# Designs tried in a protein design run: peptides against a protein of PDB entry 5GWM. Part 4

Target 1, 52 residues: chain A of PDB entry 5GWM
Amino acid sequence: DSAISKEDEERYQKLVTENEQLQRLITQKEEKIRVLRQRLVERGDAKGTELN

## One batch from the design tools (peptide; aimed at target 1 I4)

Design b1_p10_8_s2 (made by RFdiffusion4, then SolubleMPNN; from b1_p10_8, 5 letters changed)
Fold by OpenDDE base, seed 4:
Structure b1_p10_8_s2 (fold): chain B 52 residues (1-52), chain A 10 residues (1-10)
Amino acid sequence: as target 1 above (52 residues)
Amino acid sequence: SLSEKLAEEK
């Protein structure tokens, strides 16, 4: 079995942590988009709904 | 992949 170097493990852990942070940011932006889309629909702004 | 190898070592 090719032992994974400590350096490769540290690189992997950094990428996992970064990926988790990016996933949280995506979720936050998706929620913001959802709320804005809902407000545009409620206000009858058809042009705003087509852009999303 | 590196991920697969780490999963096998644990």
Scores: peptide ipSAE 0.055, ipTM 0.666, DockQ to the pose 0.181
OpenDDE base, seeds 1, 2, 3, 5: peptide ipSAE 0.053, 0.053, 0.051, 0.049; ipTM 0.660, 0.658, 0.653, 0.639

Design b1_p10_8_s3 (made by RFdiffusion4, then SolubleMPNN; from b1_p10_8, 6 letters changed)
Fold by OpenDDE base, seed 4:
Structure b1_p10_8_s3 (fold): chain B 52 residues (1-52), chain A 10 residues (1-10)
Amino acid sequence: as target 1 above (52 residues)
Amino acid sequence: SLSEELAEKR
């Protein structure tokens, strides 16, 4: 039986927790980008193209 | 930019 070691289980759980934190941060930044892009489009501001 | 800051976190 290729039982995962306790150390590998702890490493896996750390990576899962870190990935969940990073995914939350990504979602928060993507929402900020969405709101700013919408405001720039509504204003006809050419700076909307700098949000790459 | 906000997109560059997001890319640095991936």
Scores: peptide ipSAE 0.058, ipTM 0.677, DockQ to the pose 0.020
OpenDDE base, seeds 1, 2, 3, 5: peptide ipSAE 0.051, 0.056, 0.058, 0.056; ipTM 0.602, 0.667, 0.665, 0.673

Design b1_p10_8_s4 (made by RFdiffusion4, then SolubleMPNN; from b1_p10_8, 7 letters changed)
Fold by OpenDDE base, seed 4:
Structure b1_p10_8_s4 (fold): chain B 52 residues (1-52), chain A 10 residues (1-10)
Amino acid sequence: as target 1 above (52 residues)
Amino acid sequence: SLSEKLRELR
């Protein structure tokens, strides 16, 4: 009955791929934040790293 | 809905 169209499959695959790319980017940004935070702590600038 | 179809593909 509700056959998934080829267009729906292609749209899904695009969204999955984009989501995986965004997840990798998030991980890269999180690691960059971690490294920068550590450097600020080592400099004694720990107060500048208070997030939210 | 499109959202339901996308959920079925997972």
Scores: peptide ipSAE 0.055, ipTM 0.680, DockQ to the pose 0.107
OpenDDE base, seeds 1, 2, 3, 5: peptide ipSAE 0.047, 0.047, 0.046, 0.051; ipTM 0.657, 0.659, 0.650, 0.671; seed 1 fails the geometry check

## One batch from the design tools (peptide; aimed at target 1 L22 K32)

Design b1_p11_1 (made by RFdiffusion4)
Pose (drawn by RFdiffusion4):
Structure b1_p11_1 (pose): chain A 52 residues (1-52), chain P 11 residues (1-11)
Amino acid sequence: as target 1 above (52 residues)
Amino acid sequence: EVEELEPEEIE
């Protein structure tokens, strides 16, 4: 592409890389916190305190 | 540039 140079590409590629990284990092915690969610259901802490 | 992230060990 004459308009879309290495510039636009590198910016995009690195961006998708950022996405891949932290979306995995989330899943790691989520799956484990997900179990905590169920446990908190028995405690009634499922909702916590959301006054906003 | 991109700051790389490492996974955390979670129990």

Design b1_p11_1_s1 (made by RFdiffusion4, then SolubleMPNN; from b1_p11_1, 5 letters changed)
Fold by OpenDDE base, seed 3:
Formats: sequence, structure tokens, C-alpha cells
Structure b1_p11_1_s1 (fold): chain B 52 residues (1-52), chain A 11 residues (1-11)
Amino acid sequence: as target 1 above (52 residues)
Amino acid sequence: ELKELKPEKID
């Protein structure tokens, strides 16, 4: 049985923490993209309604 | 006691 060293456990916990931080960042970027797309639609619709 | 690092399944 390959005993995981204390150093390997500490390295793994750092990677888990980094992964969680990166997942939060991905979610924040996805939400920002969603909001920007929605604002582009709303501005397109606002320009379309003034020309009518 | 060897704690096996189980990969947490990311759903």
C-alpha cells in the first residue's frame, strides 16, 4: 500500500483549494457573460423600439 | 492510518 506522504496530502489539499477557487472564478465569469449578453439584448430592443 | 484520497466526484 503506497502510503501517501504528509507532503503529498498537503499538496493535494492545495490543489483542492485552488480547484474550488477556479470553479468560483469560472462561475463569476459565466454570470458576467450572461449579464453582458442580457444588456446587449436590452439595448438592441431599446434601439428597435425608438425606430418604430 | 492511511487516509485514502478519494477523488470527490464533481457532479
Scores: peptide ipSAE 0.057, ipTM 0.666, DockQ to the pose 0.040
OpenDDE base, seeds 1, 2, 4, 5: peptide ipSAE 0.056, 0.052, 0.067, 0.050; ipTM 0.665, 0.649, 0.688, 0.639; seed 4 fails the geometry check

Design b1_p11_1_s2 (made by RFdiffusion4, then SolubleMPNN; from b1_p11_1, 6 letters changed)
Fold by OpenDDE base, seed 3:
Structure b1_p11_1_s2 (fold): chain B 52 residues (1-52), chain A 11 residues (1-11)
Amino acid sequence: as target 1 above (52 residues)
Amino acid sequence: ELKELELPVID
């Protein structure tokens, strides 16, 4: 049975780390969208509240 | 045993 090469393991670990970073970024963007929508509602900005 | 690389899953 062949083991994963050191280079392939390093590539895998890079992808894992990048995936975790992207997941954090997605969460941050989703939270920002949530906060902005909430602020538009609180301000009574009808134009902003109707945005999809 | 043969080790294979799996792509990370984006949740």
Scores: peptide ipSAE 0.081, ipTM 0.696, DockQ to the pose 0.045
OpenDDE base, seeds 1, 2, 4, 5: peptide ipSAE 0.080, 0.079, 0.063, 0.071; ipTM 0.701, 0.696, 0.668, 0.681

Design b1_p11_1_s3 (made by RFdiffusion4, then SolubleMPNN; from b1_p11_1, 4 letters changed)
Fold by OpenDDE base, seed 3:
Structure b1_p11_1_s3 (fold): chain B 52 residues (1-52), chain A 11 residues (1-11)
Amino acid sequence: as target 1 above (52 residues)
Amino acid sequence: ELKELEEPEIE
């Protein structure tokens, strides 16, 4: 059994940490998109209420 | 206002 080298384990842990950082960034961008969509809906509804 | 997002550097 080829034991994973210490250098390969350190590379793996770097990729895991980077993946967690990228997942946090994705979540932040998704939340920004959600907030922008919500503001567009609220502005649409405000214009719809002035026409009735 | 939306807070600015800091983009992480990808190595």
Scores: peptide ipSAE 0.060, ipTM 0.688, DockQ to the pose 0.130
OpenDDE base, seeds 1, 2, 4, 5: peptide ipSAE 0.057, 0.058, 0.045, 0.050; ipTM 0.681, 0.666, 0.641, 0.661; seed 2 fails the geometry check

Design b1_p11_1_s4 (made by RFdiffusion4, then SolubleMPNN; from b1_p11_1, 6 letters changed)
Fold by OpenDDE base, seed 4:
Structure b1_p11_1_s4 (fold): chain B 52 residues (1-52), chain A 11 residues (1-11)
Amino acid sequence: as target 1 above (52 residues)
Amino acid sequence: ELKKLELPVIE
């Protein structure tokens, strides 16, 4: 039974923490993209209503 | 009992 070394466990926990941080960053970027797309649609609709 | 460490997949 090759027990994982303490150093390998510490490396793993760093990767887990980094992954959680990256997942939060992805979610923040996706929300920002959603908001920007919504503002683009609202600006498009405003131009469409002034031309009819 | 070897805990299978699931390595975090970096997407």
Scores: peptide ipSAE 0.105, ipTM 0.740, DockQ to the pose 0.044
OpenDDE base, seeds 1, 2, 3, 5: peptide ipSAE 0.102, 0.079, 0.089, 0.097; ipTM 0.727, 0.696, 0.720, 0.734

Design b1_p11_2 (made by RFdiffusion4)
Pose (drawn by RFdiffusion4):
Structure b1_p11_2 (pose): chain A 52 residues (1-52), chain P 11 residues (1-11)
Amino acid sequence: as target 1 above (52 residues)
Amino acid sequence: EEVEFEEEPFE
């Protein structure tokens, strides 16, 4: 592409890389916190305190 | 520019 140079590409490529990294990091905590969610259901802490 | 994320084990 004459307009879309290495510049636009690198910016995009690195951006998708950022996405891949931290979406995984979320899933790791989420799956484990998901179990905590169930446990908190028995404690009634499922909602916590959301006054906003 | 790129922002990098390090992976740490979670328990």

Design b1_p11_2_s1 (made by RFdiffusion4, then SolubleMPNN; from b1_p11_2, 4 letters changed)
Fold by OpenDDE base, seed 5:
Structure b1_p11_2_s1 (fold): chain B 52 residues (1-52), chain A 11 residues (1-11)
Amino acid sequence: as target 1 above (52 residues)
Amino acid sequence: SLVEYEEKPFE
């Protein structure tokens, strides 16, 4: 079994950490979108309801 | 209230 090199393990851990940071940012933006969409729906704004 | 977030540049 080709053991992963120390350098490849460090690269992998960097990518995992960066991906986790990006996932947190996505979740925060999705929550902002959800709140804004709900406010547009409550106001009867069709633009808020047409967002897929 | 809206969620606040810090944007970081992509490497």
Scores: peptide ipSAE 0.089, ipTM 0.697, DockQ to the pose 0.102
OpenDDE base, seeds 1, 2, 3, 4: peptide ipSAE 0.079, 0.085, 0.083, 0.074; ipTM 0.687, 0.693, 0.689, 0.641

Design b1_p11_2_s2 (made by RFdiffusion4, then SolubleMPNN; from b1_p11_2, 4 letters changed)
Fold by OpenDDE base, seed 3:
Structure b1_p11_2_s2 (fold): chain B 52 residues (1-52), chain A 11 residues (1-11)
Amino acid sequence: as target 1 above (52 residues)
Amino acid sequence: EQVVVEEVPFE
């Protein structure tokens, strides 16, 4: 059974670190989308009340 | 060797 090479261990650790950064970026964009969606709903309700 | 991953800049 060939143990993982040092080069493959360094590649794995790079991918783990990049994946953690990308997961943080996804969470931040999901929160930004949530806030923008809420503001668009609130503005839709305001325009619906000015037409009566 | 230290694994360096550049931080993705948050705008």
Scores: peptide ipSAE 0.080, ipTM 0.729, DockQ to the pose 0.222
OpenDDE base, seeds 1, 2, 4, 5: peptide ipSAE 0.065, 0.067, 0.070, 0.061; ipTM 0.696, 0.690, 0.707, 0.674

Design b1_p11_2_s3 (made by RFdiffusion4, then SolubleMPNN; from b1_p11_2, 8 letters changed)
Fold by OpenDDE base, seed 4:
Structure b1_p11_2_s3 (fold): chain B 52 residues (1-52), chain A 11 residues (1-11)
Amino acid sequence: as target 1 above (52 residues)
Amino acid sequence: SLTVVKEVPVE
């Protein structure tokens, strides 16, 4: 039973924390995109920027 | 499984 080294545990915890931070940032940007799209609809300016 | 996402610009 090779217990995970303290160094490997610290590396894993850094990756977990970074992943959680990046997921939160993605969610914040998705919400910002939603709000911006809604504002374009409300202004009637929603002619045809297909986000390819 | 831990799925690390791609880096997103902070700006």
Scores: peptide ipSAE 0.051, ipTM 0.682, DockQ to the pose 0.150
OpenDDE base, seeds 1, 2, 3, 5: peptide ipSAE 0.018, 0.017, 0.023, 0.019; ipTM 0.271, 0.278, 0.430, 0.313

Design b1_p11_2_s4 (made by RFdiffusion4, then SolubleMPNN; from b1_p11_2, 3 letters changed)
Fold by OpenDDE base, seed 5:
Structure b1_p11_2_s4 (fold): chain B 52 residues (1-52), chain A 11 residues (1-11)
Amino acid sequence: as target 1 above (52 residues)
Amino acid sequence: ELVEYEEVPFE
């Protein structure tokens, strides 16, 4: 029976936790990118509407 | 109409 060792389970849980932290950071940066892209599009179109 | 946006902080 290939029971995962306690050490391998602890390593797995560490990697899962680190992955969740990285996924949160990715989501935060993706939202920043979304907002900035929207502003750049609006500024490109808005040479007639005062959109900052 | 002026649309003001809050600055998105960079890390």
Scores: peptide ipSAE 0.078, ipTM 0.658, DockQ to the pose 0.075
OpenDDE base, seeds 1, 2, 3, 4: peptide ipSAE 0.072, 0.066, 0.073, 0.071; ipTM 0.684, 0.678, 0.689, 0.640

Design b1_p11_3 (made by RFdiffusion4)
Pose (drawn by RFdiffusion4):
Structure b1_p11_3 (pose): chain A 52 residues (1-52), chain P 11 residues (1-11)
Amino acid sequence: as target 1 above (52 residues)
Amino acid sequence: SLNTFSEETVH
């Protein structure tokens, strides 16, 4: 592409790399916190305190 | 630039 140079490409490529990294880091916690969510259901802490 | 994220062990 004459307009879309290495510049636009590298910006995009590195961006999708950022996405891949931290979406995985989320899932790791989420799966484990998901169990905590169920446990918190029995405690009634499922909602916590959301006054906003 | 690329912003990197370090992975940590989740317990």

Design b1_p11_3_s1 (made by RFdiffusion4, then SolubleMPNN; from b1_p11_3, 7 letters changed)
Fold by OpenDDE base, seed 2:
Structure b1_p11_3_s1 (fold): chain B 52 residues (1-52), chain A 11 residues (1-11)
Amino acid sequence: as target 1 above (52 residues)
Amino acid sequence: PLKVYKEEKVV
């Protein structure tokens, strides 16, 4: 069992941190999309629903 | 894109 090198552990932790940052960014963009869709519904602009 | 680290357990 070759113990994971310190360099490989540091690379892993960097990927974990990057994934957490990307997940937060996805959540923020999804919430922004939700709010924009709600505003289009409130305006009666039926043309906004074709952007999946 | 999310980056997934795959641990290859070499048994």
Scores: peptide ipSAE 0.051, ipTM 0.615, DockQ to the pose 0.029
OpenDDE base, seeds 1, 3, 4, 5: peptide ipSAE 0.036, 0.029, 0.030, 0.031; ipTM 0.528, 0.316, 0.389, 0.254

Design b1_p11_3_s2 (made by RFdiffusion4, then SolubleMPNN; from b1_p11_3, 7 letters changed)
Fold by OpenDDE base, seed 5:
Structure b1_p11_3_s2 (fold): chain B 52 residues (1-52), chain A 11 residues (1-11)
Amino acid sequence: as target 1 above (52 residues)
Amino acid sequence: ELREFEEVPVL
């Protein structure tokens, strides 16, 4: 049985933690995109430039 | 106007 080395376990846990942080960032950007898309639909305006 | 969004931490 190739027991995972302590070093490989520490590398794995680091990657899991970094991945969880990136997933939170993705969810925040997806919510921002959802809100902006909804405002574009409500305005009926093909001018996405008036959102600034 | 874009409502301000909270600054997302840079990883």
Scores: peptide ipSAE 0.098, ipTM 0.721, DockQ to the pose 0.070
OpenDDE base, seeds 1, 2, 3, 4: peptide ipSAE 0.096, 0.089, 0.111, 0.095; ipTM 0.713, 0.716, 0.714, 0.714; seed 3 fails the geometry check

Design b1_p11_3_s3 (made by RFdiffusion4, then SolubleMPNN; from b1_p11_3, 7 letters changed)
Fold by OpenDDE base, seed 3:
Structure b1_p11_3_s3 (fold): chain B 52 residues (1-52), chain A 11 residues (1-11)
Amino acid sequence: as target 1 above (52 residues)
Amino acid sequence: ELKVVKEEKVE
């Protein structure tokens, strides 16, 4: 059974850490998109109420 | 989905 090298374990841990950082960044971008969409709806509704 | 394959450590 080929035990993984220390260098391969360190590379794997770097990839796990990077993946967790990228997942957090994706979640932050998705939440920002949600908030921006909501603000566009609210501004559309505000303009619709000023035209009546 | 970024699937990191966790290889299950078989003893």
Scores: peptide ipSAE 0.055, ipTM 0.625, DockQ to the pose 0.027
OpenDDE base, seeds 1, 2, 4, 5: peptide ipSAE 0.039, 0.014, 0.053, 0.022; ipTM 0.560, 0.255, 0.648, 0.381; seed 2 fails the geometry check

Design b1_p11_3_s4 (made by RFdiffusion4, then SolubleMPNN; from b1_p11_3, 7 letters changed)
Fold by OpenDDE base, seed 1:
Structure b1_p11_3_s4 (fold): chain B 52 residues (1-52), chain A 11 residues (1-11)
Amino acid sequence: as target 1 above (52 residues)
Amino acid sequence: PLKVYKEEVVL
């Protein structure tokens, strides 16, 4: 059984941790995009109602 | 999803 070296296991765990951090950053950016889109809709609707 | 998977290759 070619046991994975301790160094290879440590490299794997670093990649897992990095991917989890990147996923959290993606989620934060997606939430920011959602909020900005909502504000654009609200401003668009307000501008459409002011012209009537 | 950004996930790394480890596969053990049994030789």
Scores: peptide ipSAE 0.052, ipTM 0.642, DockQ to the pose 0.025
OpenDDE base, seeds 2, 3, 4, 5: peptide ipSAE 0.051, 0.048, 0.051, 0.049; ipTM 0.641, 0.634, 0.638, 0.638

Design b1_p11_4 (made by RFdiffusion4)
Pose (drawn by RFdiffusion4):
Structure b1_p11_4 (pose): chain A 52 residues (1-52), chain P 11 residues (1-11)
Amino acid sequence: as target 1 above (52 residues)
Amino acid sequence: EEIEEEEFEPP
């Protein structure tokens, strides 16, 4: 592409890379917190305190 | 279970 240079590409590529990293870091915690969620259901802490 | 954490690496 004459308009879309290496500049736009690198910006996009690195961006998708950022997406791949931290979406996986979230899942790791989520799956484990997900179990905590169930445990918190028995405690009644499922909701916590959301006054906002 | 323990949560294993990884460092963020900016590309």

Design b1_p11_4_s1 (made by RFdiffusion4, then SolubleMPNN; from b1_p11_4, 6 letters changed)
Fold by OpenDDE base, seed 1:
Structure b1_p11_4_s1 (fold): chain B 52 residues (1-52), chain A 11 residues (1-11)
Amino acid sequence: as target 1 above (52 residues)
Amino acid sequence: MKIVEEPFVKP
């Protein structure tokens, strides 16, 4: 059993922490995109009702 | 044997 070196464990923990930060950032951007898409739909519907 | 699962961002 090659025990993971202390250096490899520290590298792994840095990558895990970075991955968690990137996952949070992705979720925040996806929610922002969702809200913007909804506002664009609502504005499209408002323009559609003024043209009839 | 320690299995190290590589951290990955799921899309």
Scores: peptide ipSAE 0.043, ipTM 0.620, DockQ to the pose 0.028
OpenDDE base, seeds 2, 3, 4, 5: peptide ipSAE 0.039, 0.038, 0.038, 0.041; ipTM 0.599, 0.601, 0.594, 0.606

Design b1_p11_4_s2 (made by RFdiffusion4, then SolubleMPNN; from b1_p11_4, 5 letters changed)
Fold by OpenDDE base, seed 2:
Formats: structure tokens, sequence, C-alpha cells
Structure b1_p11_4_s2 (fold): chain B 52 residues (1-52), chain A 11 residues (1-11)
């Protein structure tokens, strides 16, 4: 049975840690996009109410 | 046997 080498276990744990860091970064960018999108909608609505 | 549970964070 090919026991995973110590080097392969260390590589795996590094990739898992990096994946978790990248997922946190994605979530932070998505939240920033959500907030900016809401502000752009509110500015669009403010311009639409001055034309009626 | 050390079964490493593949816990990729799903997007």
Amino acid sequence: as target 1 above (52 residues)
Amino acid sequence: EKIVEEKFVKP
C-alpha cells in the first residue's frame, strides 16, 4: 500500500491552507462588489427621480 | 493507512 510520503502530506496541507486563504479573499471581494453595486443602484435611482 | 480527508473548501 503506497503510504502518502511525508513530503506529499506537507504539500497537501500547504494546498489546503492556500485554498482556504483564497476562499477568504474571494468572499472579501464579493462583499466589496455587493456594497459597491448597492451604492451604484442608489445613485442610479437618485438620478432617475430628478427626471420625473 | 493514513486516509487524508480531501477537505477542499467548495466555492
Scores: peptide ipSAE 0.048, ipTM 0.637, DockQ to the pose 0.026
OpenDDE base, seeds 1, 3, 4, 5: peptide ipSAE 0.039, 0.040, 0.039, 0.031; ipTM 0.606, 0.609, 0.587, 0.537

Design b1_p11_4_s3 (made by RFdiffusion4, then SolubleMPNN; from b1_p11_4, 6 letters changed)
Fold by OpenDDE base, seed 2:
Structure b1_p11_4_s3 (fold): chain B 52 residues (1-52), chain A 11 residues (1-11)
Amino acid sequence: as target 1 above (52 residues)
Amino acid sequence: MKIVEEEIVLP
């Protein structure tokens, strides 16, 4: 069994930590997109009610 | 033989 080197373990842990940071950033961007889409819908509906 | 448990984190 080739033991993973200490350097390879440290590289793996850095990639895991970076991946978790990127996942949190994705979720924050998705929530921002959701809120912006909702505001665009609400503005579309308000314009639709002024044309009747 | 190392079993690698892959946790699929869905965003």
Scores: peptide ipSAE 0.042, ipTM 0.594, DockQ to the pose 0.025
OpenDDE base, seeds 1, 3, 4, 5: peptide ipSAE 0.033, 0.036, 0.040, 0.028; ipTM 0.525, 0.565, 0.571, 0.518

Design b1_p11_4_s4 (made by RFdiffusion4, then SolubleMPNN; from b1_p11_4, 6 letters changed)
Fold by OpenDDE base, seed 2:
Structure b1_p11_4_s4 (fold): chain B 52 residues (1-52), chain A 11 residues (1-11)
Amino acid sequence: as target 1 above (52 residues)
Amino acid sequence: MKIVEEKFIKP
C-alpha cells in the first residue's frame, strides 16, 4: 500500500489552502471589475444623453 | 487506509 507520506499530505493541504486563497482573490477582482464596468456604462450613457 | 477527502473547490 503506497501510503501517502506525511510530507505529501502536508504539501497537498498547503496547495488546497493556497487554491482557496487564490479563488477568494479571483472573486474579489471579478466583483471590482463588475462595479467598475457598471460605472463606465453609466458614464457612457450620461454622455450619450447630452448628444440628443 | 487514510481516505484523503478530495474537496473539489468548485470555481
Scores: peptide ipSAE 0.036, ipTM 0.604, DockQ to the pose 0.026
OpenDDE base, seeds 1, 3, 4, 5: peptide ipSAE 0.031, 0.032, 0.028, 0.031; ipTM 0.573, 0.553, 0.549, 0.582

Design b1_p11_5 (made by RFdiffusion4)
Pose (drawn by RFdiffusion4):
Parts: structure tokens; sequence; C-alpha cells
Structure b1_p11_5 (pose): chain A 52 residues (1-52), chain P 11 residues (1-11)
């Protein structure tokens, strides 16, 4: 592409890379916290305190 | 205990 240079590409490529990194990181904690969620259900802490 | 790796550095 004459308009879309290496600039726009690199910006996009690195950006998708950022996305791949941290969505994984989220999932790791989520799956484990998901179990905590269930456990917190028995405690009644499932909602916590959301006054906002 | 649950263990988590540190986040990787951003590009």
Amino acid sequence: as target 1 above (52 residues)
Amino acid sequence: PLEFPPPPPLP
C-alpha cells in the first residue's frame, strides 16, 4: 500500500501483540478467581460492596 | 496457593 506504510503496520502489529499478552494474563487469574467466586457465593461475598 | 506469572513487557 502506498498510504499504509510500515508505520501503520508496525503500530497495528505491536498493538495486537499487546492484546494477545494481557487477555491471557486475565484469563489465568479469572479462571482461578472464578472458583473463588463460587466459594464467595457460599459466603455471600459474591457481590461484595458495590455502592457506585 | 494460586501462583501467577508476571505480565510480559509490552512491545

Design b1_p11_5_s1 (made by RFdiffusion4, then SolubleMPNN; from b1_p11_5, 3 letters changed)
Fold by OpenDDE base, seed 5:
Structure b1_p11_5_s1 (fold): chain B 52 residues (1-52), chain A 11 residues (1-11)
Amino acid sequence: as target 1 above (52 residues)
Amino acid sequence: PFVLPPPPPLP
């Protein structure tokens, strides 16, 4: 029975924790992109109304 | 032998 060594378990838990942190960071960046796109639309609409 | 499952995939 090759039980996973304590070192391999600790390495695995670090990878799980890092993965969860990266998932949270992706979600945060996606929300920031959404907000920036919305602000670009709002600024574009302000310029579009001055050209009529 | 106990094998840990792989870490969850990144989104």
Scores: peptide ipSAE 0.088, ipTM 0.695, DockQ to the pose 0.025
OpenDDE base, seeds 1, 2, 3, 4: peptide ipSAE 0.070, 0.084, 0.071, 0.080; ipTM 0.664, 0.695, 0.666, 0.690

Design b1_p11_5_s2 (made by RFdiffusion4, then SolubleMPNN; from b1_p11_5 with L2F E3V)
Fold by OpenDDE base, seed 5:
Structure b1_p11_5_s2 (fold): chain B 52 residues (1-52), chain A 11 residues (1-11)
Amino acid sequence: as target 1 above (52 residues)
Amino acid sequence: PFVFPPPPPLP
């Protein structure tokens, strides 16, 4: 019976936890990029309205 | 035989 070693189970759980943390971090960075892009658009539009 | 659960999907 090739029972998984306790060390292999602990490594697997660590990878699951790390993946969940990385997914949350990616989502936070993507949202920050979205907000920064939106602010750049709003600044572009504000300059376009001063020239009319 | 023990089978590991599939790894979580990569983001």
Scores: peptide ipSAE 0.110, ipTM 0.709, DockQ to the pose 0.024
OpenDDE base, seeds 1, 2, 3, 4: peptide ipSAE 0.079, 0.109, 0.090, 0.108; ipTM 0.683, 0.709, 0.675, 0.703; seed 3 fails the geometry check

Design b1_p11_5_s3 (made by RFdiffusion4, then SolubleMPNN; from b1_p11_5, 4 letters changed)
Fold by OpenDDE base, seed 5:
Structure b1_p11_5_s3 (fold): chain B 52 residues (1-52), chain A 11 residues (1-11)
Amino acid sequence: as target 1 above (52 residues)
Amino acid sequence: PFVLPAPPPLP
């Protein structure tokens, strides 16, 4: 029975933990992009109302 | 041979 080594288990758990951290970082970046897009729209709408 | 499940997918 080729049981996984303790070193391979520790390496796998590091990858799982890193993946969870990357998932949280992606969500934070997506929310930041959403907020920046909304601020650009609000600034565009303010300029569009002055041109009529 | 024991195989660990794959890590969860990235979103």
Scores: peptide ipSAE 0.075, ipTM 0.685, DockQ to the pose 0.025
OpenDDE base, seeds 1, 2, 3, 4: peptide ipSAE 0.072, 0.073, 0.070, 0.070; ipTM 0.685, 0.687, 0.680, 0.684

Design b1_p11_6_s1 (made by RFdiffusion4, then SolubleMPNN; its pose is not in this set)
Fold by OpenDDE base, seed 5:
Structure b1_p11_6_s1 (fold): chain B 52 residues (1-52), chain A 11 residues (1-11)
Amino acid sequence: as target 1 above (52 residues)
Amino acid sequence: GPLPPLPPPVL
């Protein structure tokens, strides 16, 4: 009965935790990109509305 | 038993 070694289980749990951390980091970067894009639009639109 | 599948890498 090849039970998973305690070392293999600890390695697996480390990979799960790392993936969860990377997912949170991706979400944070995506939100930062969204905010930066919105600020660029607002600066572009402000210049477009002053010319009419 | 077979090892549980590794979690998919985050892309």
Scores: peptide ipSAE 0.081, ipTM 0.676, DockQ to the pose 0.055
OpenDDE base, seeds 1, 2, 3, 4: peptide ipSAE 0.078, 0.080, 0.077, 0.078; ipTM 0.676, 0.674, 0.670, 0.675

Design b1_p11_6_s2 (made by RFdiffusion4, then SolubleMPNN; its pose is not in this set)
Fold by OpenDDE base, seed 1:
Structure b1_p11_6_s2 (fold): chain B 52 residues (1-52), chain A 11 residues (1-11)
Amino acid sequence: as target 1 above (52 residues)
Amino acid sequence: SPLPPLPPPVL
């Protein structure tokens, strides 16, 4: 049984950490989109409705 | 022992 090398485990943990960071970034962008959509609604700008 | 599966890409 080839035990996972320490280097391969460290590479795996880097990918896990990156994936978690990307998930946080997605959530932040989704919240930013929500806030922008809400601001367009609040402005009542007919041009804002075309961007949805 | 096989390597653990890589984490799925963030969707």
Scores: peptide ipSAE 0.119, ipTM 0.706, DockQ to the pose 0.056
OpenDDE base, seeds 2, 3, 4, 5: peptide ipSAE 0.116, 0.056, 0.112, 0.110; ipTM 0.705, 0.660, 0.698, 0.700

Design b1_p11_6_s3 (made by RFdiffusion4, then SolubleMPNN; its pose is not in this set)
Fold by OpenDDE base, seed 1:
Structure b1_p11_6_s3 (fold): chain B 52 residues (1-52), chain A 11 residues (1-11)
Amino acid sequence: as target 1 above (52 residues)
Amino acid sequence: SPMPPLPPPVL
Protein backbone atom coordinates (compact mmCIF):
# COMPACT_ATOMS: atom_id res chain seq x y z
CA ASP B 1 0.00 0.00 0.00
CA SER B 2 1.56 3.28 -1.14
CA ALA B 3 0.91 5.28 2.01
CA ILE B 4 0.80 9.00 1.23
CA SER B 5 4.16 10.48 2.17
CA LYS B 6 4.17 13.02 5.01
CA GLU B 7 5.39 15.60 2.46
CA ASP B 8 2.46 14.88 0.10
CA GLU B 9 -0.02 15.19 3.00
CA GLU B 10 1.58 18.52 3.99
CA ARG B 11 1.27 19.72 0.35
CA TYR B 12 -2.38 18.63 0.28
CA GLN B 13 -3.16 20.49 3.53
CA LYS B 14 -1.46 23.64 2.16
CA LEU B 15 -3.72 23.50 -0.92
CA VAL B 16 -6.82 23.02 1.29
CA THR B 17 -5.79 26.02 3.41
CA GLU B 18 -5.05 28.14 0.32
CA ASN B 19 -8.47 27.29 -1.18
CA GLU B 20 -10.17 28.30 2.08
CA GLN B 21 -8.25 31.61 2.08
CA LEU B 22 -9.16 32.25 -1.57
CA GLN B 23 -12.83 31.51 -0.85
CA ARG B 24 -12.79 34.05 2.02
CA LEU B 25 -11.13 36.61 -0.28
CA ILE B 26 -13.77 36.02 -3.00
CA THR B 27 -16.57 36.52 -0.45
CA GLN B 28 -14.92 39.74 0.81
CA LYS B 29 -14.59 41.09 -2.74
CA GLU B 30 -18.20 40.18 -3.60
CA GLU B 31 -19.38 42.02 -0.47
CA LYS B 32 -17.21 45.02 -1.41
CA ILE B 33 -18.74 45.05 -4.92
CA ARG B 34 -22.23 44.90 -3.37
CA VAL B 35 -21.46 47.84 -1.05
CA LEU B 36 -19.98 49.90 -3.91
CA ARG B 37 -23.02 49.24 -6.15
CA GLN B 38 -25.32 50.24 -3.28
CA ARG B 39 -23.37 53.50 -2.78
CA LEU B 40 -23.71 54.31 -6.49
CA VAL B 41 -27.49 53.74 -6.29
CA GLU B 42 -27.72 55.95 -3.16
CA ARG B 43 -25.81 58.76 -4.92
CA GLY B 44 -28.25 58.69 -7.86
CA ASP B 45 -25.19 59.13 -10.06
CA ALA B 46 -26.05 58.38 -13.69
CA LYS B 47 -22.41 57.32 -14.17
CA GLY B 48 -22.87 54.70 -11.46
CA THR B 49 -25.57 53.00 -13.54
CA GLU B 50 -22.97 52.31 -16.25
CA LEU B 51 -21.01 50.15 -13.77
CA ASN B 52 -23.90 47.73 -13.24
CA SER A 1 -4.55 3.57 0.17
CA PRO A 2 -4.59 5.88 -2.87
CA MET A 3 -3.87 9.56 -2.27
CA PRO A 4 -7.12 11.52 -1.84
CA PRO A 5 -7.96 13.83 -4.77
CA LEU A 6 -6.59 17.36 -4.47
CA PRO A 7 -9.18 20.02 -3.64
CA PRO A 8 -10.44 21.77 -6.79
CA PRO A 9 -9.40 25.41 -7.33
CA VAL A 10 -11.83 27.89 -5.82
CA LEU A 11 -14.07 29.21 -8.58
Scores: peptide ipSAE 0.121, ipTM 0.731, DockQ to the pose 0.055
OpenDDE base, seeds 2, 3, 4, 5: peptide ipSAE 0.118, 0.093, 0.113, 0.120; ipTM 0.728, 0.716, 0.725, 0.731

